# Peptides against a protein of PDB entry 1IK9, part 38

Target 1, 211 residues: chain A of PDB entry 1IK9
Amino acid sequence: MERKISRIHLVSEPSITHFLQVSWEKTLESGFVITLTDGHSAWTGTVSESEISQEADDMAMEKGKYVGELRKALLSGAGPADVYTFNFSKESCYFFFEKNLKDVSFRLGSFNLEKVENPAEVIRELICYCLDTIAENQAKNEHLQKENERLLRDWNDVQGRFEKCVSAKEALETDLYKRFILVLNEKKTKIRSLHNKLLNAAQEREKDIKQ
Target 2, 207 residues: chain A of PDB entry 1IK9 as posed
Amino acid sequence: MERKISRIHLVSEPSITHFLQVSWEKTLESGFVITLTDGHSAWTGTVSESEISQEADDMAMEKGKYVGELRKALLSADVYTFNFSKESAYFFFEKNLKDVSFRLGSFNLEKVENPAEVIRELIAYALDTIAENQAKNEHLQKENERLLRDWNDVQGRFEKAVSAKEALETDLYKRFILVLNEKKTKIRSLHNKLLNAAQEREKDIKQ
Target 3, 195 residues: chain B of PDB entry 1IK9 as posed
Amino acid sequence: MERKISRIHLVSEPSITHFLQVSWEKTLESGFVITLTDGHSAWTGTVSESEISQEADDMAMEKGKYVGELRKALLSVYTFNFSKESAYFFFEKNLKDVSFRLGSFNLEKVENPAEVIRELIAYALDTIAENQAKNEHLQKENERLLRDWNDVQGRFEKAVSAKEALETDLYKRFILVLNEKKTKIRSLHNKLLNA

## One batch from the design tools (peptide; made by RFdiffusion4, then SolubleMPNN)

Design b1_p10_8_s1 (from b1_p10_8, 6 letters changed)
Fold by OpenDDE base, seed 3:
Structure b1_p10_8_s1 (fold): chain B 211 residues (1-211), chain C 211 residues (1-211), chain A 10 residues (1-10)
Amino acid sequence: as target 1 above (211 residues)
Amino acid sequence: as target 1 above (211 residues)
Amino acid sequence: SLFDEFLKFP
């Protein structure tokens, strides 16, 4: 079961932060449990897949798009742009929310909630979930931080090996050319010496013919 | 101001999770505000630096060690080992906690709390803090994840360049030796040819003298 | 090495 808790403001009580919990299995479109609390009272309702489908049809909206709007409204809270407005009557237990566009506001959905008999238990469970989520996220953060530090070390190590390889390649080329030049010069000197011996032998033969 | 919320179990109400909030400025040793809630009622007290110092002295414990024990007790909750036991009387509003060792339990500290008149506000604020902390930790997680992905790409890139450098070094050495052998063999062939010409010239001179 | 063998042959 997945869960999301968001802070919302009710139009009827704009000074009192409310908390909207939505719980679902696999996908929000399969239905969800909604819980509203003000930190003293709690109200809960269940929305079925059939109700979600019916609301999408009533709006003449494609189901996936409608569920996308539900997700934005119910799981993000009212973002900083007040794109979604939440209304709740404690007397009728009727919860509804509207999408506010520039020139048009329209009702996106509505739910009948029931007052929870023991709101303290719901509130405690909600706080427990928040604390568990904090602990999980902290553990993940610590893991990711250690992994980043490892990856940075590994990068530095391979970078240093790469730089050494580049330098070693340049040094190898230079050394091989120097050795090559030395050996070639020795062979060139030997060739010159042999040519001079051949020239001397030819000159001696020409002197012996001239008595 | 720093804050930590922990779940605790009271010896008097072991089936009901309580939440212990501790808030402090800079260091816990400077004093702190403690808030206890069961999701319906809340109790708050303030502990001064002087009280912390007095409790450390009464225990004949070094202040830094005592504050270290306070931090473990009050900021971690009872860990899985029940090393710390929490007690609270709703009637006297007296909160105390004990450290349980194998053969000894001793009172670590005690506080007078006061019942909050509007517990719902304290509970809402506590939930808000949890939600803010979740959001901050999520943003940090997303950042660290993206940074890990970047570092991994950078590592793969430099690793690939390193492998290419290694292969290029081996190829360079092999190519230079092959070229060197070719040029040296050409010079050796020239030396052999010149030696043969010298031998032939010497043999011709010996024939001319016998003639 | 191949180099050392190469140097030995005149």
Scores: peptide ipSAE 0.021, ipTM 0.852, DockQ to the pose 0.420; fails the geometry check
Fold by OpenDDE base, seed 1:
Structure b1_p10_8_s1 (fold): chain B 211 residues (1-211), chain C 211 residues (1-211), chain A 10 residues (1-10)
Amino acid sequence: as target 1 above (211 residues)
Amino acid sequence: as target 1 above (211 residues)
Amino acid sequence: SLFDEFLKFP
């Protein structure tokens, strides 16, 4: 089961933060449980897949688009732009929410909730879930931090090996050329010496023919 | 202000999860505010630096060690080893906790709490803090994940450059030696040709003298 | 080295 808790402000009680818990199996489209609390009282309702389909039909909205709006309204909380307005009657236990557009506000959905007999239990479970989520996220943060430190070390090690490889390549090339020049110059000197010996022998022969 | 919320079980109510909030400025040693809630009622007490010092003295414990035990008891929650036992009287509002060692249990500290008039407000604020902490930890997780993915890409890029550098070094060495062998063999052939010309010229001169 | 071998060939 997936769960999301968000803060909402009710139009009737804008100074009192309410908490909206939504719980669902895999997809919000398959239905969900909604729980509203003010930290003293709690109200819960179950919304079926058929009710979601009916609400989409009543709105003349495509189901996937409607579920997309439900996800934004119920799982994101009221973003800073007050795009979603929440209303709740404690008397009727009727919860409804509106989408506010520039020129038009419309009711996005409504649910009948039931007042929870033991709100303290629901509130405790909600706090437990928050603490569990904090602990899980902390463990994930610590793991990712250690992994990042590992990857940074590994990067530095490979970078250092790469720099050494580049320098060693340049040094090898330079050393090989220096050695090759030395050997080639020796061979060139020997060629020059042999040419001079040939020239001298030819000059001596030409002198012997001229007596 | 730093804050930690933990789950505790009271000896008097072991089936009901209580929440222990501790709030402090920089160090627990400088004093703290403790809040206990069962999700319906709340109790709060302020513990001063002087009270912490007095409790340490009464226990004949070094203050830093005592604060270290307070930190373990009050901020970690009851770990799975039940090393810390929590007691609370709703009648007297007296909160105390014990450290359980193998052979000895001892009272680690005690606080007088006051029942909060508006527990819903304290509970709402506690839930708000949990939700804020979740959001902050999620943002940190997303940042660390992106950084992890970046570092992995950077590592792969440097690794690939390093492997190419190694291969290029080996290829360079092989190519340079092949080129050097070719040029040296040409010079050796020229030296041999010049030596043969010198030998032939000497043999012709020796024939001319005998003739 | 391959170079030292190459130097040994007269």
Scores: peptide ipSAE 0.020, ipTM 0.853, DockQ to the pose 0.357; fails the geometry check
Fold by OpenDDE base, seed 4:
Structure b1_p10_8_s1 (fold): chain B 211 residues (1-211), chain C 211 residues (1-211), chain A 10 residues (1-10)
Amino acid sequence: as target 1 above (211 residues)
Amino acid sequence: as target 1 above (211 residues)
Amino acid sequence: SLFDEFLKFP
C-alpha cells in the first residue's frame, strides 16, 4: 500500500492548514482512500476504480489523463501556484477540488466523505506514518552518504593510480630514449673509428704503391 | 531552533501512542520546550537551563551526563528495549520518566506541563513539521542519489582512462623496442661490414708484401 | 628483457 500526505488549504478555512492523506494499492487508478484532517476532526472516504472511471467519463477526459490530474491534485497538495483549489463542506461532508487554469477553472473531482468517530486515532496513525517515513528517509540518507564517501575514495584511489601510470609512462619513455641514445652513440663512434681505419689503410696502400 | 518528535508509550495509556516533541536552541542543555500529544489533546511545558541544572544536582549526576540521558530519553522515544518509561498524569499535568536498568529503575526527570487550549493548532504544526522534514529529507536523498550517479560515472571515466594508460604504456615500450632494434641492427650490420673490409684490406696488404 | 638481450650483443 502506498500513502501520501499533503497540506492543503480549504476555500472555506484558508487560515487552517488541512492535511490530505491518500492511500492506494499499486496505482491510484485502482481506487484510493482519502482522509482529510484539521488536527481535530477527520473525514474519510473511499473512492473506487469505478467512481474514478465515471468521473473521467463525466468530464470527457481520458482515464489516464484524469488519473494523472488526480495524482497531481491529491498527492502534491496545492501544487505550485494555486493550480488546485480544495473545497469541503463539513455539513454535507462533500469534498471537491478544482483545477485553475489561466482563463478557466473547472471541477476536477468530488467525493463524499464521512466524519471519523475517533479522529485522534487517524491523527496518531498519520503522525506515526510521518515519523516512520522520516526514519526511513534518514536511514536512506545515511546509506547514500556512506556510499558517496566510498565512491569518492574509490575515485581518488583510481585517480592516484592513473596519475602514477601517466608519470610512469613518461619516465619509461625518457629512460628508454636515454639508454638507446647511449648505445646508438657508441655504435656511431665505432662506425666512425672503423671508417677512419679504412681510410688510413687505403692511404697507406696508396703510399706503398707509389717507390 | 532544533526539534525532534518521537513516539512514546505512557504507562497509564500503553495502547495509545503519544508523541513527544522537544524543541530547543543550539543545545538541549540551554533548556527546551516539551510538547506531549495523543492526537486529540496536547500539553506543553518549558524546561529552563536552571531546572536542568537543578535536576542534575538533585540526582547527584554530572550535568553533561544528565543532559546526555535527557537526550537519549526525550529525543529517541523509548529507545531500544524499554530503557525509558514515561509517565503522565492528565489530572496533575505532571510528566516524569524513568530509566530502567537491569536491577534498578530510577526517575530521570520530571516536568510540569500545561494543557494547550488549542491542541489542533499544535497537532497541525507538528504534522507540518513532519511533512517539511520529509520533503527536506527527500530532496537530500535525491541530491545524494544524483551525486552517487555522478561519482560512479567519474569513477568509470577515470578507470577507463587508467586502463588506456596502462595499455598505452605497454604499447609504447613495445614500439620503442622495435624501432630501436631496427636502428641498432643496421648499425651492427654496418660495423660488421666495415670490420670485414678492414680484414680484407689487411689480407690484401699481406699478399702484396709476400708478393 | 629484449632490451637487455639487445644490449648484450655487441
Scores: peptide ipSAE 0.021, ipTM 0.853, DockQ to the pose 0.387; fails the geometry check
Fold by OpenDDE base, seed 2:
Structure b1_p10_8_s1 (fold): chain B 211 residues (1-211), chain C 211 residues (1-211), chain A 10 residues (1-10)
Amino acid sequence: as target 1 above (211 residues)
Amino acid sequence: as target 1 above (211 residues)
Amino acid sequence: SLFDEFLKFP
């Protein structure tokens, strides 16, 4: 089961933050349980897949688009102010919400809720879920932080090895060229020496022919 | 202000999860506000720095050690089962908690709480804080996840550059040695050719002298 | 090294 808790303001009670809990299995489209609380009273309703389909049809909306709008209204919490208006009558237990567009407001959905006999249990379970979610998110944060620290160390290690490899490549090239220049110069000197010896021997032969 | 909310079980009501909110400024040692709720009623008390100091003295504990024990009892939530026992009388509004050691239980602290007139406001504010904490932790998780993905890309990029540098170093060494062997072999061939010409010229001179 | 072997050949 997935769950989302959001704070909302009711048009009838704008000064009192209400909490909207939505619980569903796999997809919101399959139906959901909605729970509203003011921290003292709670109201619950179940919305079936058939009701969601009927509401989409009544609105002349494609079901996926309608569920997309439900998800924005019911799961986003306080989206940008004034996009969704929430209405609830405590007397009738009728909950409805509207989408406010620039020039038009329209009812997105409505639910008959039932007053929970033991609201304290619903509130306690809601707080427990919040605390569990906090603990899970904290554990995930600690894990991600440790992983970031590991990745940063690994990056620094590879970066340092890379810099050493670059420097070692440049040093190798320089050292090889220096060594090869020395050996080549020795061979050039020996070639020059041998060439001079040949020239001298030829000059001596020309002198010996001239007695 | 720092705040921690924990679930606790009262000895008098072991089936009903209670929530213990502790709020403090900078350090728990400077005093704190404690709020207990069962999701219907709430009770609040203020514990001053002087009371904390007096309780530490009465227990013959060093203040820092006492505050350390308070932090474990009041901020850890459900620590390992049975280490801390929480007691509350709704009639007297007297809250006390004990530390259970293997062979001894001792009272760690006690607070006179006051019943909150509007518990729904306290509960709503507590839920708001939980939702804010969830949102903050989610934003932090998303940031850390993006940073992990960045660090992993950066690591892969440097690793790939490092591998290319290693291969390029080996290739450079091999190429330089191959090129130098060719040039050196040419010089060796020229030296051998010049040496043979010198030997032939010397042999011809020896023939001319015998002639 | 290949270099040292190369240097050894006269």
Scores: peptide ipSAE 0.020, ipTM 0.854, DockQ to the pose 0.393; fails the geometry check

Design b1_p10_8_s2 (from b1_p10_8, 5 letters changed)
Fold by OpenDDE base, seed 2:
Structure b1_p10_8_s2 (fold): chain B 211 residues (1-211), chain C 211 residues (1-211), chain A 10 residues (1-10)
Amino acid sequence: as target 1 above (211 residues)
Amino acid sequence: as target 1 above (211 residues)
Amino acid sequence: SLFEEFLKFP
């Protein structure tokens, strides 16, 4: 079961924050349980997949698009306050919500809720879920923080090895060139010396032929 | 202001989860506001720094150690359920809690609470704080997740550059050695050729002298 | 090393 709790403001009671809990299995399309509370009273209703399908058909809206609008209205919390208007009659237990577009407002959905006999239990369970969610999110935050610290260490270690590899490559190239220049110069000197000896020997032979 | 909400079980009402909210400025030592709720009723009390100091003195406990015990009792939630026992009389509004050690239980603190006239407002504010904390923790989780993904990319990039640098160093060394062997072999061949020409010239001179 | 072997060959 998935659950989302959101703050809403009712048109009839704009000074009192209400809480809208939506609970569903796998997808919101398969139906959901809606719970409304003001921190004293609670009201619950079940919305079936067939009701969602009928509401989509009545709106001439594709079911997936309609469920997408339901998700924005019921699960987003108070987004920019003016997009969704929530209405509830405590007398009739009739809950409805409207989408406000620039030039048109339209009813997105309506639910008959029932007043919960033991609202304190619903409120306690809601608070428990909030506290469990806080604890889970804190544990996830601590894990992600430790993972970030690990990744940063690993990055610094590889970066330091990379810099050492670059420096070692440049040092190797420089050292090899220096050593090879020395050896090559020795061989060039020996070649020049041998060439001079050959030239001198040829000049001596030419002198010996001339007596 | 800092705040912590915890689940507790009262000895008098073990089947009903209660919520203990503690609110403080900077340090718990400077005093705190305690709120107890069962999701229908709420009770609030203020504990001053002077009361905390007096309770520590009455316990013959150093203030910092006493505040450390208060922090474990009041802020940890239900740790291993048996360490702290919470008691509350709805009639007297007297709240007290005990630390259970293996061989001794002792009263850690006691507070006179007052029944809140509008418990729904306290409950709504508590739920609002939970929802705000969830939203903040979710935003932090999303940030940390994005940062982890960034750090992992950066690590992969540096690792790939490092591997290329290692391969390039080995390739450079191998290529330089191969090229230098070729050049050096050419110079060695030229030295051997010049030496052979000198030996032949010396042998021809020795023949010419015998002739 | 290949370099030391190389240096040893006259």
Scores: peptide ipSAE 0.023, ipTM 0.854, DockQ to the pose 0.387; fails the geometry check
Fold by OpenDDE base, seed 1:
Structure b1_p10_8_s2 (fold): chain B 211 residues (1-211), chain C 211 residues (1-211), chain A 10 residues (1-10)
Amino acid sequence: as target 1 above (211 residues)
Amino acid sequence: as target 1 above (211 residues)
Amino acid sequence: SLFEEFLKFP
């Protein structure tokens, strides 16, 4: 089961933060359980896949688009733009929410809730879920932090090896050229010496022919 | 202000999860506010730096060690080892906790709490803090995840450059040796040709002298 | 080394 808890403000009680818990299996489309609390009382309702389909049809909205709006309304809480307005009657236990557009507000959905007999249990379970989520997120943060530190070390090590490889390549090239210049110069000197010996031998022969 | 919420089990109500909130400024040693709730009622108490010092003295414990034990007891909740036992009388509003060792249990501290008049407000604020902490931790997780993905890309890029540098070094060495062998073989051929010309010139001179 | 072998060939 997936769960999301959000803060909402009711139009009837704008100064009192309410908490909206939504619980579902895999997809919100398959239905969900909604729980509303003010920290003293709690109300719950189950919304079936058939009810979601019916509400989409009643709105003349495509089901996937409707579920997308439900997800935005019920799982994000009141975004900073007051795009969604929440209403609840404690007398009728009727919960409804509206989408506010520039020129039009319209009811996006409504649910009949039931007052929970033991609100303290629901509130305790909600707090437990929050604490578990904090602990899981903290463990994930610690893991990601250690992984970041590892990746940074690995990057620094490879970078240092790369820089050493570049320097070693340049040093190798320079050393090879120096060594080859020495050997080539020796061979050039030997060629010059042999040419001079040939010239001297030719000059001596020309002297011997001239007696 | 720093805050920590933990789950505790009271010896008097072991089946009902209680929540222990501790709030402090910078250090637990400077004093703290303790809030206990069962999700319906709440109790709060303020513990001063002087009370912490007095409790340490009464226990004949060094203050830093005592604060270290307070931190373990009050901020970790019931660890899986039941090292700390929590007691609360709703009648007297007396809260105390014990440290359980192998052979000895002893009272580590005690506080007089006051019943909160509006527990719903305290519970709502506690849930708000949990939701804020979840949101902050989630934002940190998303940041760390993006940073991990960046570091992994950077590592792969440097690793690929390093491998190319190694291959380029080996290729350079091989190419330089091949080129130098060609040039040296040309010079060796020229030396051999010049030596043969010198030998022929010497043989012709020896024929001319014998004639 | 290939270089030392190369130097040995006269």
Scores: peptide ipSAE 0.022, ipTM 0.853, DockQ to the pose 0.369; fails the geometry check
Fold by OpenDDE base, seed 4:
Structure b1_p10_8_s2 (fold): chain B 211 residues (1-211), chain C 211 residues (1-211), chain A 10 residues (1-10)
Amino acid sequence: as target 1 above (211 residues)
Amino acid sequence: as target 1 above (211 residues)
Amino acid sequence: SLFEEFLKFP
């Protein structure tokens, strides 16, 4: 089961932060349980897949688009604050919310809620879920941090090996050229020496022919 | 200001999860505000640095060690469950907690709390803090995840550059040797040719002298 | 190596 708790402000009680919990199985489209609390009282309602479909039809909206709007309204908390307006009557237990566009506000959905007999239990469970979520997120953060530190070490190790490889390549090239220059110069010197000996021998033979 | 919320079970109400909030400035040693709630009622007390020092003295415990025990008791939540026992009298508003060791349990500390007039406000604030902490931890998780993905890419890039550098080093060595072998073989061939010409010239001169 | 052999022979 998935769950999201969000802060909302009711039009009737703008100074009192309310908490909107939505719980669902796999997809919000399959239906959800909505719970509203002010930290003293709680109200709960179940919204079926059929009701979601009916609300979409009544709005002449495609179901996937409607569910997308429900997800934004009910799960994002106050998105950029002024896009969704929440209304709740404590007398009728009627919850409705509107989407505010620049020039047009329209009702996005409405639900009948029931007052919870034991709001303290719902509030405790909500706080427990928050604390569990905090603990899970902290454990994930610690894991990701350790992984980050590992990846950084591994990067540094490979970078250092790469730099050594570059330097070793340059050193190899330089050393090979130095060695080859020495050997080539020896061979050039030997060629010059032999050529001079040949010239001298030819000059001596030309002298011996000239008596 | 630092804050930690933990679940505790009271000896008097073991079936009802209570929440223990501790709020402090910089260090727990400087004093703290303790808030207890059951999701319906709330109780708050302020524990001064002087009271912490007095409790440490009364226990004949070094203050740093005592504060270390307070931190474990009050901030860890239920550590491995059975180490700390929490007691609260709703009548006297007296909160005390014990440390259970194998053969000895002892009172670790005790505080007078006051019943909060508006528990809903305290509960709402507590839930707000939990939701803020969740949002902050989620943002940190997303950041660390993106950073890990970056570090992994950077590692792969350097690894690929390193492998190319290794291959390029081997290729360079092989190419240089091939080129030098060609040049050196030409020089060796020239040396042999010149040496043979010298031998022939010497043999011709020896024939001309015998003739 | 062929190269070390090559270097050894003048």
Scores: peptide ipSAE 0.022, ipTM 0.853, DockQ to the pose 0.370; fails the geometry check
Fold by OpenDDE base, seed 3:
Structure b1_p10_8_s2 (fold): chain B 211 residues (1-211), chain C 211 residues (1-211), chain A 10 residues (1-10)
Amino acid sequence: as target 1 above (211 residues)
Amino acid sequence: as target 1 above (211 residues)
Amino acid sequence: SLFEEFLKFP
């Protein structure tokens, strides 16, 4: 079971932050349990997949799009843009929410909730979930931070090896050229010496012919 | 102001999870506000720096060590080892906690709390803080994840460049040796040819002297 | 090495 808790404001009680918990199995489309609380009272309702499908059909909206709107409304709260407005009657236990567009507001969904007999238990469970989520997220943050530090060290190590490899390549080229130039110059000197010996031998032969 | 919420169990009500909020300015040592709630009622108390100092003195404990124990007790809950036991009387509003060692339990601290008139407001604020903390931690997690993905890409890029540099260094050495061997062999062939010409010239001169 | 042998022989 997945759950999301969001902060909402009711049109009837805009000064009192309410909390909307939505719980579902695998996907919101398969139905969900909704719980509303003001920190003193709690109300719950179950929405089936069939109800979600019916609401989508009644709106002439494609089911995936409708579920996408439900997700934005119910799992994100109103958000900073007040795109979704929440209404609840404590007397009728009727919860409904509207999507506000520039020129049109329309009802996106409505649910009958039931008052919870022991709201303190629901509130405690909700707080427990929040604390567990905080702990999990903190542990994940610490892990990711340590991984980040590891990756940075590994990057620095490879970078340093790469720079050494570049320098070693340049040094190798330079050293090899220097060594080969020395050897080639020795061979050139030997060639010149042999050429001079040939010239001298030819000159001596020409002197011996001239007696 | 910093705050920490922990889950605790009271000896008097072990089946009911309680929540302990501690709020402080800069350091716990400077004093703190403690709030206890069961999701229906709330109790609060303020502990001054002077009270913390007095409790440390009464225990004959160094203040920094005492504050360290307070931090472990009040900011971590009992933990899995039940090292800290929490007691609260709803009638007297007296809260005290003990440190349990193998052979000794001792009172670590005690506070008079006062019942909050509007516990729902305290509970709502507590839930809001949890939700805000979740959101902050999620944003940090997403950022750290993206940074890790970046660092991993950067590492792969440098690693690939390093491997290419290693291969290029080996190829350079091999290519230079091959080229120089060819040039040197040409020079050796020229030296051998000049030596043979010198030998032939000497043999011709010896024939001309015998003739 | 082949190079050292190559250097020794003229």
Scores: peptide ipSAE 0.022, ipTM 0.852, DockQ to the pose 0.503; fails the geometry check

